# Peptides against a protein of PDB entry 8HF1, part 242

Target 1, 320 residues: chain A of PDB entry 8HF1
Amino acid sequence: NVMLYATKPTEVMVSFPHQEQVLTVTRLISAEIEKFYVSLDLMNIGVQPIRRSKSLQCLRDPSKKSFVKQLFNDFLYQMKEYGIYAASIAIISLIVEFDIKRRQAETLSVKLMHRTALTLCEKIRHLLVQKLQDMTYDDDDDNVNTEEVIMNFSTPKVQRFLMSLKVSFADKDPKDICCLVFVERRYTCKCIYGLLLNYIQSTPELRNVLTPQFMVGRNNISPDFESVLERKWQKSAIQQFRDGNANLMICSSVLEEGIDVQACNHVFILDPVKTFNMYVQSKGRARTTEAKFVLFTADKEREKTIQQIYQYRKAHNDIA

## One batch from the design tools (peptide; made by RFdiffusion4, then SolubleMPNN)

Design b2_p25_8_s1 (from b2_p25_8, 9 letters changed)
Fold by OpenDDE base, seed 2:
Structure b2_p25_8_s1 (fold): chain B 320 residues (1-320), chain A 25 residues (1-25)
Amino acid sequence: as target 1 above (320 residues)
Amino acid sequence: SLLSLPVSLDDIPIAETEEELKKLF
């Protein structure tokens, strides 16, 4: 029995400076969201009928206010962790969601709540887009989607991630690329996907090389809330990645044990590895002979991150 | 040109610059 030594992927760490993007616009946006939360807490939306779906053990906040706050808290996280450019994409997802919820509102008070949230999102979008335009030297070029604008308005983590993609894939054959990008949050998948579409389109060396797609993990809270559209999108995204029509997949969870994804040559972990299972399952997708497993760390957290990876390696070798 | 060599902490190579990334990828 020749134990085919599964070639262990090469682990690489990319370090980035711990710099918070302290812009006046980010402070203004945070202050507007905080003022909105005070106003939201004062809104009387009445008692919503508890639709007892038998599957919803989770007490839906009958006020729907917790969901509104969750979306804005996720937006604030995207703005902090990925930068203003990523935030300009993330806010569009909130606009779409609040417009859907406004149209689906069963009461006038709930409709008004979602309208107020939507108006705030439109204001935030305007502030973000204006700030992106202020750095375009050409007064006539409304195109905020250049490589330069994306890089300048991204966090050091995202800058190093984009640099790593450019260095790894510039002028390569698209067929030789099978890349996974892991992120922590469901909304980060859509945000980083939109950022990558614009970055790839603005980077000549990548335009015909990388075709990104995204997949959000099943929401453990209820499969009943996955829109028919989201389920269709996930199936299409997986199929495109299997067929080689997409060669970069962004995932918010390790693909549940039932999603057979091909052996990848690159696995990027954009957010910190928080669990042993995430480490083993994500690393276990890097199965080609020259596979790379790439981690991102802030300089201040480098030693702690390395120690954590060695603990996970040891634990994995003790189980295998 | 100071060829910044990738800093290895133990068996994990670390890249901090574009030039170090180009050596690892």
Scores: peptide ipSAE 0.432, ipTM 0.753, DockQ to the pose 0.231
Fold by OpenDDE base, seed 3:
Structure b2_p25_8_s1 (fold): chain B 320 residues (1-320), chain A 25 residues (1-25)
Amino acid sequence: as target 1 above (320 residues)
Amino acid sequence: SLLSLPVSLDDIPIAETEEELKKLF
């Protein structure tokens, strides 16, 4: 019985300064969203026309306003946690979602609500793009997708993450790379994917080295609302990662359930580890020889984060 | 110049700078 000694991954902690650079544009965007919430609360979206049973209608209307607020709150979180550059990508996902909801609206009042939300998203997009352009000194290159612009308009957490990728993978053979990036939220997967595509394209040392993909976990709320397209995309993304056509996979914490992904040599945890299960499942993907498990922490939370990781290590060793 | 000893909390290397990242990766 050869006990295959499972090679324990090397754990690394990357610390970043807790500097909230509160830009004027971020304050303006937050104020416009709060003003929109006041307007949204005053909107009479009307009782939907009674086609069938009376009981289901009263629950449908609050859920539509709540969903609009949830999407803008998730956007505000991404702008705060990842920066203005990431927010410029995240706002496109809101534009697409509100345009779909506007087209699917059963009433004129609901259509108007989603149209007003869409108009606000377009205003936010213009404010973000204008702020990204204000740092391009060259009048001729409207390209906001440079390494410098991405770094300058990213939070210290994202800056240290991009630096860690560049140091880890610059000029390496793409075949020797199998990388996972874990994020907490579903919407963050698409945002960080778009940011990484632009960063890799702007960074010569990574352009032919890293091929990113993303996977969004299943929505627990209704498997019926997973579009056939989203399920096809997930299967294609997993297959590309298995075939080596992609060597970096961005995934939400929901990948804890049962996606058979190859043994990885790098696992990055971009967001805080909130559960013991997340720690064990994500660390359990770093299975190659000399695999690295990389955590990110703010300087102010370093001691608390380290204590939590030691507690999780102890609990894992007591079960193993 | 006091070489700030990397606070080796015994089992997890901590990097704050690009130079420290280059030593770990």
Scores: peptide ipSAE 0.441, ipTM 0.766, DockQ to the pose 0.228
Fold by OpenDDE base, seed 1:
Structure b2_p25_8_s1 (fold): chain B 320 residues (1-320), chain A 25 residues (1-25)
Amino acid sequence: as target 1 above (320 residues)
Amino acid sequence: SLLSLPVSLDDIPIAETEEELKKLF
């Protein structure tokens, strides 16, 4: 039980400016998604045959419309929280998911719905890539994956996170690094993973130092093909991290489900700590005094974040 | 340029700049 050991990692807070930089491209994308929601609400999908597929997903979304809206809402969240560079990676996950759902469609109406969603994702991808290319002279996709492009098109939170990684790990021995990065949402794991791959590859001081992996929490959702791939990926990623073949693991907050991850010397909490359990479990991965537990906060939310951390510390001491 | 020292609010050091990050890490 990770709760019983008063681990005393060095807690660090990284503050970033609360900039609602509303780029014209982000407004355009949001408006295109809103127009799509109006069109989606008008779509007659009919009575879907309840396939006896034991997938709890079919029970949660009989129309399959709420799932489509959820994915775009999650994308909009990624774009807002992490920036347009992260959004360019996040949109690929939607493209893959809608293409799978289009192929698995039980009716022509559902197939058309997912095709329309996919067409919108390709339009969004084009708008994002075009905006990333505005800083590049060459139309080559490889040219948008530079340290400069990543930094300029990331939110202040992500910029400070990348700076913190560079400062923490530049020219270090890969074997001395055991890093966890906690994020709130499962889709953020993949998005930040893709961003980190490109950032590490474009940053010479990190290229042979950091090997990232990601893990999504177990969906209690039925073993759809996606959940089988996710489970295979999770097992492989955990094993690589245990074997030292990966030294940075991006996790959704749902490490609650008994994933035995080793003690780490760095724990980054990229998203706000929303629960006492998240605080205790994530902090409980940093077990030494030399270990760093790093929090990210907007400047505007700094005082509230500090007060919340002190409340969690007090609550932890009252249980210990 | 006033080197903003990491502002410690109690026992949690705060970094806002890359220079402050370099002092904490």
Scores: peptide ipSAE 0.437, ipTM 0.754, DockQ to the pose 0.222
Fold by OpenDDE base, seed 4:
Structure b2_p25_8_s1 (fold): chain B 320 residues (1-320), chain A 25 residues (1-25)
Amino acid sequence: as target 1 above (320 residues)
Amino acid sequence: SLLSLPVSLDDIPIAETEEELKKLF
């Protein structure tokens, strides 16, 4: 029960400019996904056999179409919220997922649906990589993983987050670092993890300082096998973080699922704090006065964010 | 009866630039 600790971390707000400029590539990608949705709605995949999983909790969407749309909607969100560089990593996760679903397809129609989704993901990946190469003189994929390319193709939010990490942790002892990064969505954990791996590798001041890991909540839609692998991954990731083999943990609402994470000296809230429980649980991980609780907000939402944090502070003090 | 110190929101430092980040971190 994280609520019982009177935590007084130093709260910091990082403001970032609202990105109004929609790149042509992001419009093209959005339009290709919309065209695909029209095609997907016209696809007759028939009635899928409802495999009664022994776990009553996994209502698999029997249509399988909603899952495909969810993955692309989550991708579009990541592209918008984190930028083109993060999107280039996110699309690989969709490719892997749709290839698994294509191989596991029980019908030719479902196999074709996932194949069409894969072809779209490959096209999107090409458009993203080509755009990342606009700043590189060399056609090599390794050249797109520079600090400069990562920064330039990230949203202002992600830029300020990476700057905050560099300023906080450059040339520090890895043992003195215990960092949490909270994100809203499950798929963002893996996307930001991949971005951080590349950023840390490209940033000499961080390369031997930060060792990231990620935790994703239980997906109630995942098959029993995926749920076993995810549970094994979660246990391994949390154990590495407890043992100090990882010093930065990216997580979503995982703390509500009974995963106890140690007290941290840095807590970054990369996405808006939407609930009082999220505020209390995340802030409750920063237990010392020297610990930093860092919020990210767009300039246009700053006042609203400030007022929301006031309400949460007040409500927390009334319960404590 | 812990005196609820008025949580002044005016106490949250805001950083917009890298130079301001360097002062806060």
Scores: peptide ipSAE 0.433, ipTM 0.783, DockQ to the pose 0.413

Design b2_p25_8_s2 (from b2_p25_8, 9 letters changed)
Fold by OpenDDE base, seed 2:
Structure b2_p25_8_s2 (fold): chain B 320 residues (1-320), chain A 25 residues (1-25)
Amino acid sequence: as target 1 above (320 residues)
Amino acid sequence: SLLSLPVSLEPIPIATTEEELKKLF
């Protein structure tokens, strides 16, 4: 009986300094969003015609304002957790979403609400891009996507993540790489994907080595709200990763239990491991002989994070 | 015979610097 020693992945912890990027631009953006929330609460959207979706969920008027606030709250979270450069990518996703909703608006009041949100997003984009340009010698929009600008305007967590990617994959054969990156939030997948595209393109040692894709977990919110386009993109991204046309996949922690993802040699957990299930499922994807399972922690939370991982290791060994 | 610590008690390697990252990767 050859006990197939299932080679357990090597767990690695990357520690980063807890530093909030206190920039004047982030304070200005936060203040503009708070002013917008006051104005949004005063907006009379009127009684919305009940779209009979086949699911009897009457999207009540509070849901439309709540959704607008959710998008800006998710943006503020991304700006805080990932930095100004990541925020410049995240704001584009909001612009696209509010433009779609503006065009789909059934009432003039809802159209005006989405237009006002869009105008705020455009203002935020200009403030972010201007701040990125302040460190470039040339006023050309294309020059903000350098390795230096990305690193300088990223949080210490993202800086250590990018350093870990560069150290792990510089000048390697793309065929030998199968990498997963786990993030907590759906919108973070798109944001980190856009950041990685620009970082890889600006980093010579990675340009022909890493090909990123992203997969958004299904919203627990009705499958009716997933655009046909998003479902096609998810299927295409999974297929590209299976075919080896993509070697780095960014996933939200809501991997549906049914997505058969290949055995990976690298698993990065960019956001804190909040549940035992997330630990087991993500670690269980690192199945190659030299597989690495990489965790990120702030220095102040390091001891607490280590204790939590030891508890999860114990619980996993008691079940296995 | 090094008593292999239970896998639950094995220390996690920690990197704080780029040089420490280069040693772990």
Scores: peptide ipSAE 0.456, ipTM 0.814, DockQ to the pose 0.387
Fold by OpenDDE base, seed 4:
Structure b2_p25_8_s2 (fold): chain B 320 residues (1-320), chain A 25 residues (1-25)
Amino acid sequence: as target 1 above (320 residues)
Amino acid sequence: SLLSLPVSLEPIPIATTEEELKKLF
C-alpha cells in the first residue's frame, strides 16, 4: 500500500471589503418581493393532493407557496451575496422554473400563483437589465456582458474571485488547469456558471483557457423528483470534467454525496467554510504539488475566519 | 532540525489588492 502522501495545498486567503452600499434597485426589488409575499399569503390555492414521495422527508407544501417563497429568498440571497449582475442571471432560472410550474399546474389557482410570480420575475429582470445598461454610455452597444459591467455590478467578493481567476489563469494552457469552485447553495452554481461564461467570453486572456461547468448536489428532495434531465446533466458535467473537456467545476455539497471528482490544482471556496467536513473534503481535492486552496473572507470576518481555519487544521492533523 | 511549526500554526497568506493577488498566484 503506497501511502500516496497527498501534498498539502498552499492555503491562500483573499480579503474583500464589506459592501455597505445598498443600491436603490436592490431595495426596490426587495420591496416588490415583500409586496408579492403579502399578496401570496392572501391567495386561496386550496389544499393540493400531497403526492407522497417514497422518501418520507420532503412533505411538499400542500399549498406550494413555500416553494415560491424559497425561490425568491434564494434569489434575494444571490443578489446580496454576488451582486446585481449575478442576480440578472439568477432571475432567468426563476423565470424558467415558474414557467414549468405554471404549465404543470393542476388547478387554476396554482396556475395563477405561478403566473403572478413569473410576472414579478420579468419586472425584476427589467429593473436589473436597466441598471446594468446605466453604465453603457453608448446607446448602440446594448451588450451588458462586458468585463467592466460584470466587475462593476458584482459584489467585492465576486470581484476578488474574478481577479483571482484572471491572475491565476491568464494565457495558461487549458490542460494545466483543474479548478474547483465551491459555493454554499445549489442555485448559486448555475448563477456563477452563467456569470463565468460571460466573464470568460469578455476577457481575452481567459477565452479558450477556462471551460467552466457546474454540478448541482442531489436535492434533499427525493432522487425520484430530480428530473431525468437534471441527472443526465450532472452525469455529463462530471464526465466532461473527468475527461478534461471542462477544467473549472462549480459545485455545492457534491463531495459529501460520493461523487468522484478528480484531483485538482486549484480549489476556490467562494462562500464561508461552515463545517470541518466541508474544509477537509474541499481541501482534500487540491492534491497536485503546487495546489492552491483559496478562501474568500470579508475584512470584518477575517480574524474569525483565520482562527476557524487554524482550528480545522489542528483537528485534521489530530485525525491524520 | 528546524522544529517545523505544526502546520496548524502556519500563517495564511492574505491578499487584499490585485497586486497582492499577483504575488500569491
Scores: peptide ipSAE 0.448, ipTM 0.809, DockQ to the pose 0.399
Fold by OpenDDE base, seed 3:
Formats: C-alpha cells, sequence, structure tokens
Structure b2_p25_8_s2 (fold): chain B 320 residues (1-320), chain A 25 residues (1-25)
C-alpha cells in the first residue's frame, strides 16, 4: 500500500490595514451615481401599449433598470475593494456593456436610458484618469501605468497582493510557476487581469516571468447570455494555461469540477472565503511539493478569519 | 512522546510587512 502522501499546501495569512480615508474623487463619483439612480427611477422606459404581436412582451421587463443599477453597484464595490486604479479599468467594461445595450435597444426610451448610463461612465472615466495623472509631476509622461501609480491608487489589500506576487516570483523561471488567483465576482476577474498586465509590464523583475490569463466561472451566467466569443475565450485561456503559455490564472469561483488544470504551486484567495466548499476546492488546487495557499484579511477581521479557517481545517480533517 | 497538536490547530503564519512576506515566500 503506497500511501501517496498528498503534500498538504502551506497556508499563509497576509494581513492589511483597513483604509479609513475616502478620497474626494470617490465621494464625487458615488454622488453622481446616486443622482443618476434618482433620474433613472423617474425615466419612463415606456409601457408600450400591448399591441397584439407576441414579440413586444420583452419591452416590459423591469429588469432593464435593475441591471443598470447592478452594474454601477458592482463598479462601486470594485472601486471600494480594489481602489481607483482598478476602477479606471472596471469602468471600461461598463462602457462596453452599455454601448452594446444601447445598440440592441428596441425602443427610443431604452436607447436613451443606456445612452445616459454611457455618458455617466465616460464622465467617471475622465474623473478617474485625471486623478491618476495628478501624481505624474512630469507634464510629458502621460503614462498612468507605472508601478508607483498602480501601488498608490490601489487599496491596502491589492498592494499586499502585488507585494506577495513580487516576493514570490521576482526573477524566477516562468516554467516553475503555476499560480491561481481566486476572486468572488466575474467583473473582478477582468479588472484584476488588466491591473496585473500593467503591473507586470511596469515591474522589470516580473516582466517575462508572469503571463496572466483570466477565466469567468459559468455558474453565474445563464447559457443564453454567454456569448460564443466568451466561450471561445475561456477555452483558449484554459488551453494556454495547460500548454504553459500562461502561468497565472485569475478565476471567479472555484474552477468547475472536470477542468483538468495542472497541479498549482501557488493559490491566492484575494477575496474572503465565504464557504467550506470554496476553501476545500481552492486549497485542493495547491498540490505540488511546497505549494502555498495564501489568504488576505483586514487587520480588524483577522481573528474572525483565523477562527473560520481553523473551523474549516477541522471539518476537512473529520471528512478526509 | 510530544503530543503532536492536531493539524487543525497548527498556527497559520501571518505576514503584516514586506520583510515578513520575504520570510514566508
Amino acid sequence: as target 1 above (320 residues)
Amino acid sequence: SLLSLPVSLEPIPIATTEEELKKLF
């Protein structure tokens, strides 16, 4: 009986200070979104009169206003949790989504609603980019994508995550790296991916060492909303990670059962672990010799987070 | 016989500084 001693990953907790100071620009953006919600509630998106044709029933969907509010609420969450630099990337995803919805609008009223949302997103983008530029003293260096700007306009959580990547991977051989990064929300995958591309490009010690990709979990997407392009992108991203052409994968939710992903040596959990299943499945991806499982916590939540991990360890040992 | 603490009670290493990160990674 060769007991294959499955090497248990080393668990590491990274603590970060709670950010007390809200920047004036984030307050301004939040106030502009709240003003927009008042305006959105007053918008008559039209009860089109029930003309007898079956095709016009889709116009009544109160979900259209709710979906617009959901996207802005997700943006506000990302700005709070990841910082202004991450928000400057996240707002581009809203611009793309509202432009698609504006083009697909069946009525002038719905088209106007999405156009108003798009105009607000462009205003927010301008306010964010202007604030990122205010730190560049050199009038000639329009490059807001420096290591310094990324670090200074990121939350303490994101700063400690980037520091952990730099310490873990600086000047290493890219073939020796197999890294997973777990985030809670699908929109955060694209945002953190864009942030990492710019951070890696601005950090010489990580340039040509880390090649990131991202994958969005299927469980939050009705199959009807998953574009053929998104499915092709996911397949390509997974294949690049299997072939070693990418060595860091950002995922929303645990990679579904049956995605044959190579044994990883690093697993980062950027957002709080909310369930025992998420803990076991994400930790279960760190299977190489000397694999690391890295958790992030605010200092104020440290004791509560540690106690929750000890409960999950106990429950896992009672089942194994 | 050193009573091996249950693996569930092994302390989690905590890093708060870059120097502590460099020791854990």
Scores: peptide ipSAE 0.461, ipTM 0.812, DockQ to the pose 0.373
Fold by OpenDDE base, seed 1:
Structure b2_p25_8_s2 (fold): chain B 320 residues (1-320), chain A 25 residues (1-25)
Amino acid sequence: as target 1 above (320 residues)
Amino acid sequence: SLLSLPVSLEPIPIATTEEELKKLF
């Protein structure tokens, strides 16, 4: 009986300076979104017929305005937490979503609401791209995807994350890499995926080493908001990661029971660990002593984060 | 006999710089 000693991964903490990105463009974007919220509250979208489908109960008119505000709030969060470069990717996801909702609109008033949101997203995209181009000599959109532009327009957290990936994986055999990256929010998975694709492509030491994928947690609140396309993407991404065709997986912390992700040699927690369950589930993916479990913390939150991890370690040892 | 601290109390190595990252990774 080989007692499976719970092989505890090596925990590492990466600290980063708390920097509020005091960019004029960030303030302008926030102010434009706030003005839009005032206009959105004044919009009469009518009373839509309550379709009796339990799944469609989320389609009450207040929920349509609420959903628009949620997407912009998630964008503002990503811009704050990950930076201007990540925001330039995140805004594309909003553009796609609002264009879909505009086309699916049952009423002219709802169509106009989504069109107004889309117009704001295009304005925001232009402001972000112009700011990224301030470091480029040529107005070519491809020139904004350099390692330098990505690093300079990312938050210190994202900078340290990218540095950690480069240091960990530069010139390694792709077969020896099984990496998980945990993020809190669904929309962050797509944003960080797009950022990593561009960063890997611009970084010679990683270009043929890392092949990223992403998975979004199931939306427990409404399975109907998961497009058939997103479910197909999730299955394909998981299969590519299982087959070794991808060696880095970005996932939201809401890994429901039943996404059997393989044991990995690297687990990065990009966002704060908010719950004991998240700690156990994410750490339980790093199953060897050689495996690394990497946490990111702002310098100001370091002590609080350390104390929280010690509490989680204690609680985990009392259950194991 | 170095009293091995309970695993719950083992210090987490911290990196703040690229040079410190290179030592931990």
Scores: peptide ipSAE 0.457, ipTM 0.813, DockQ to the pose 0.376

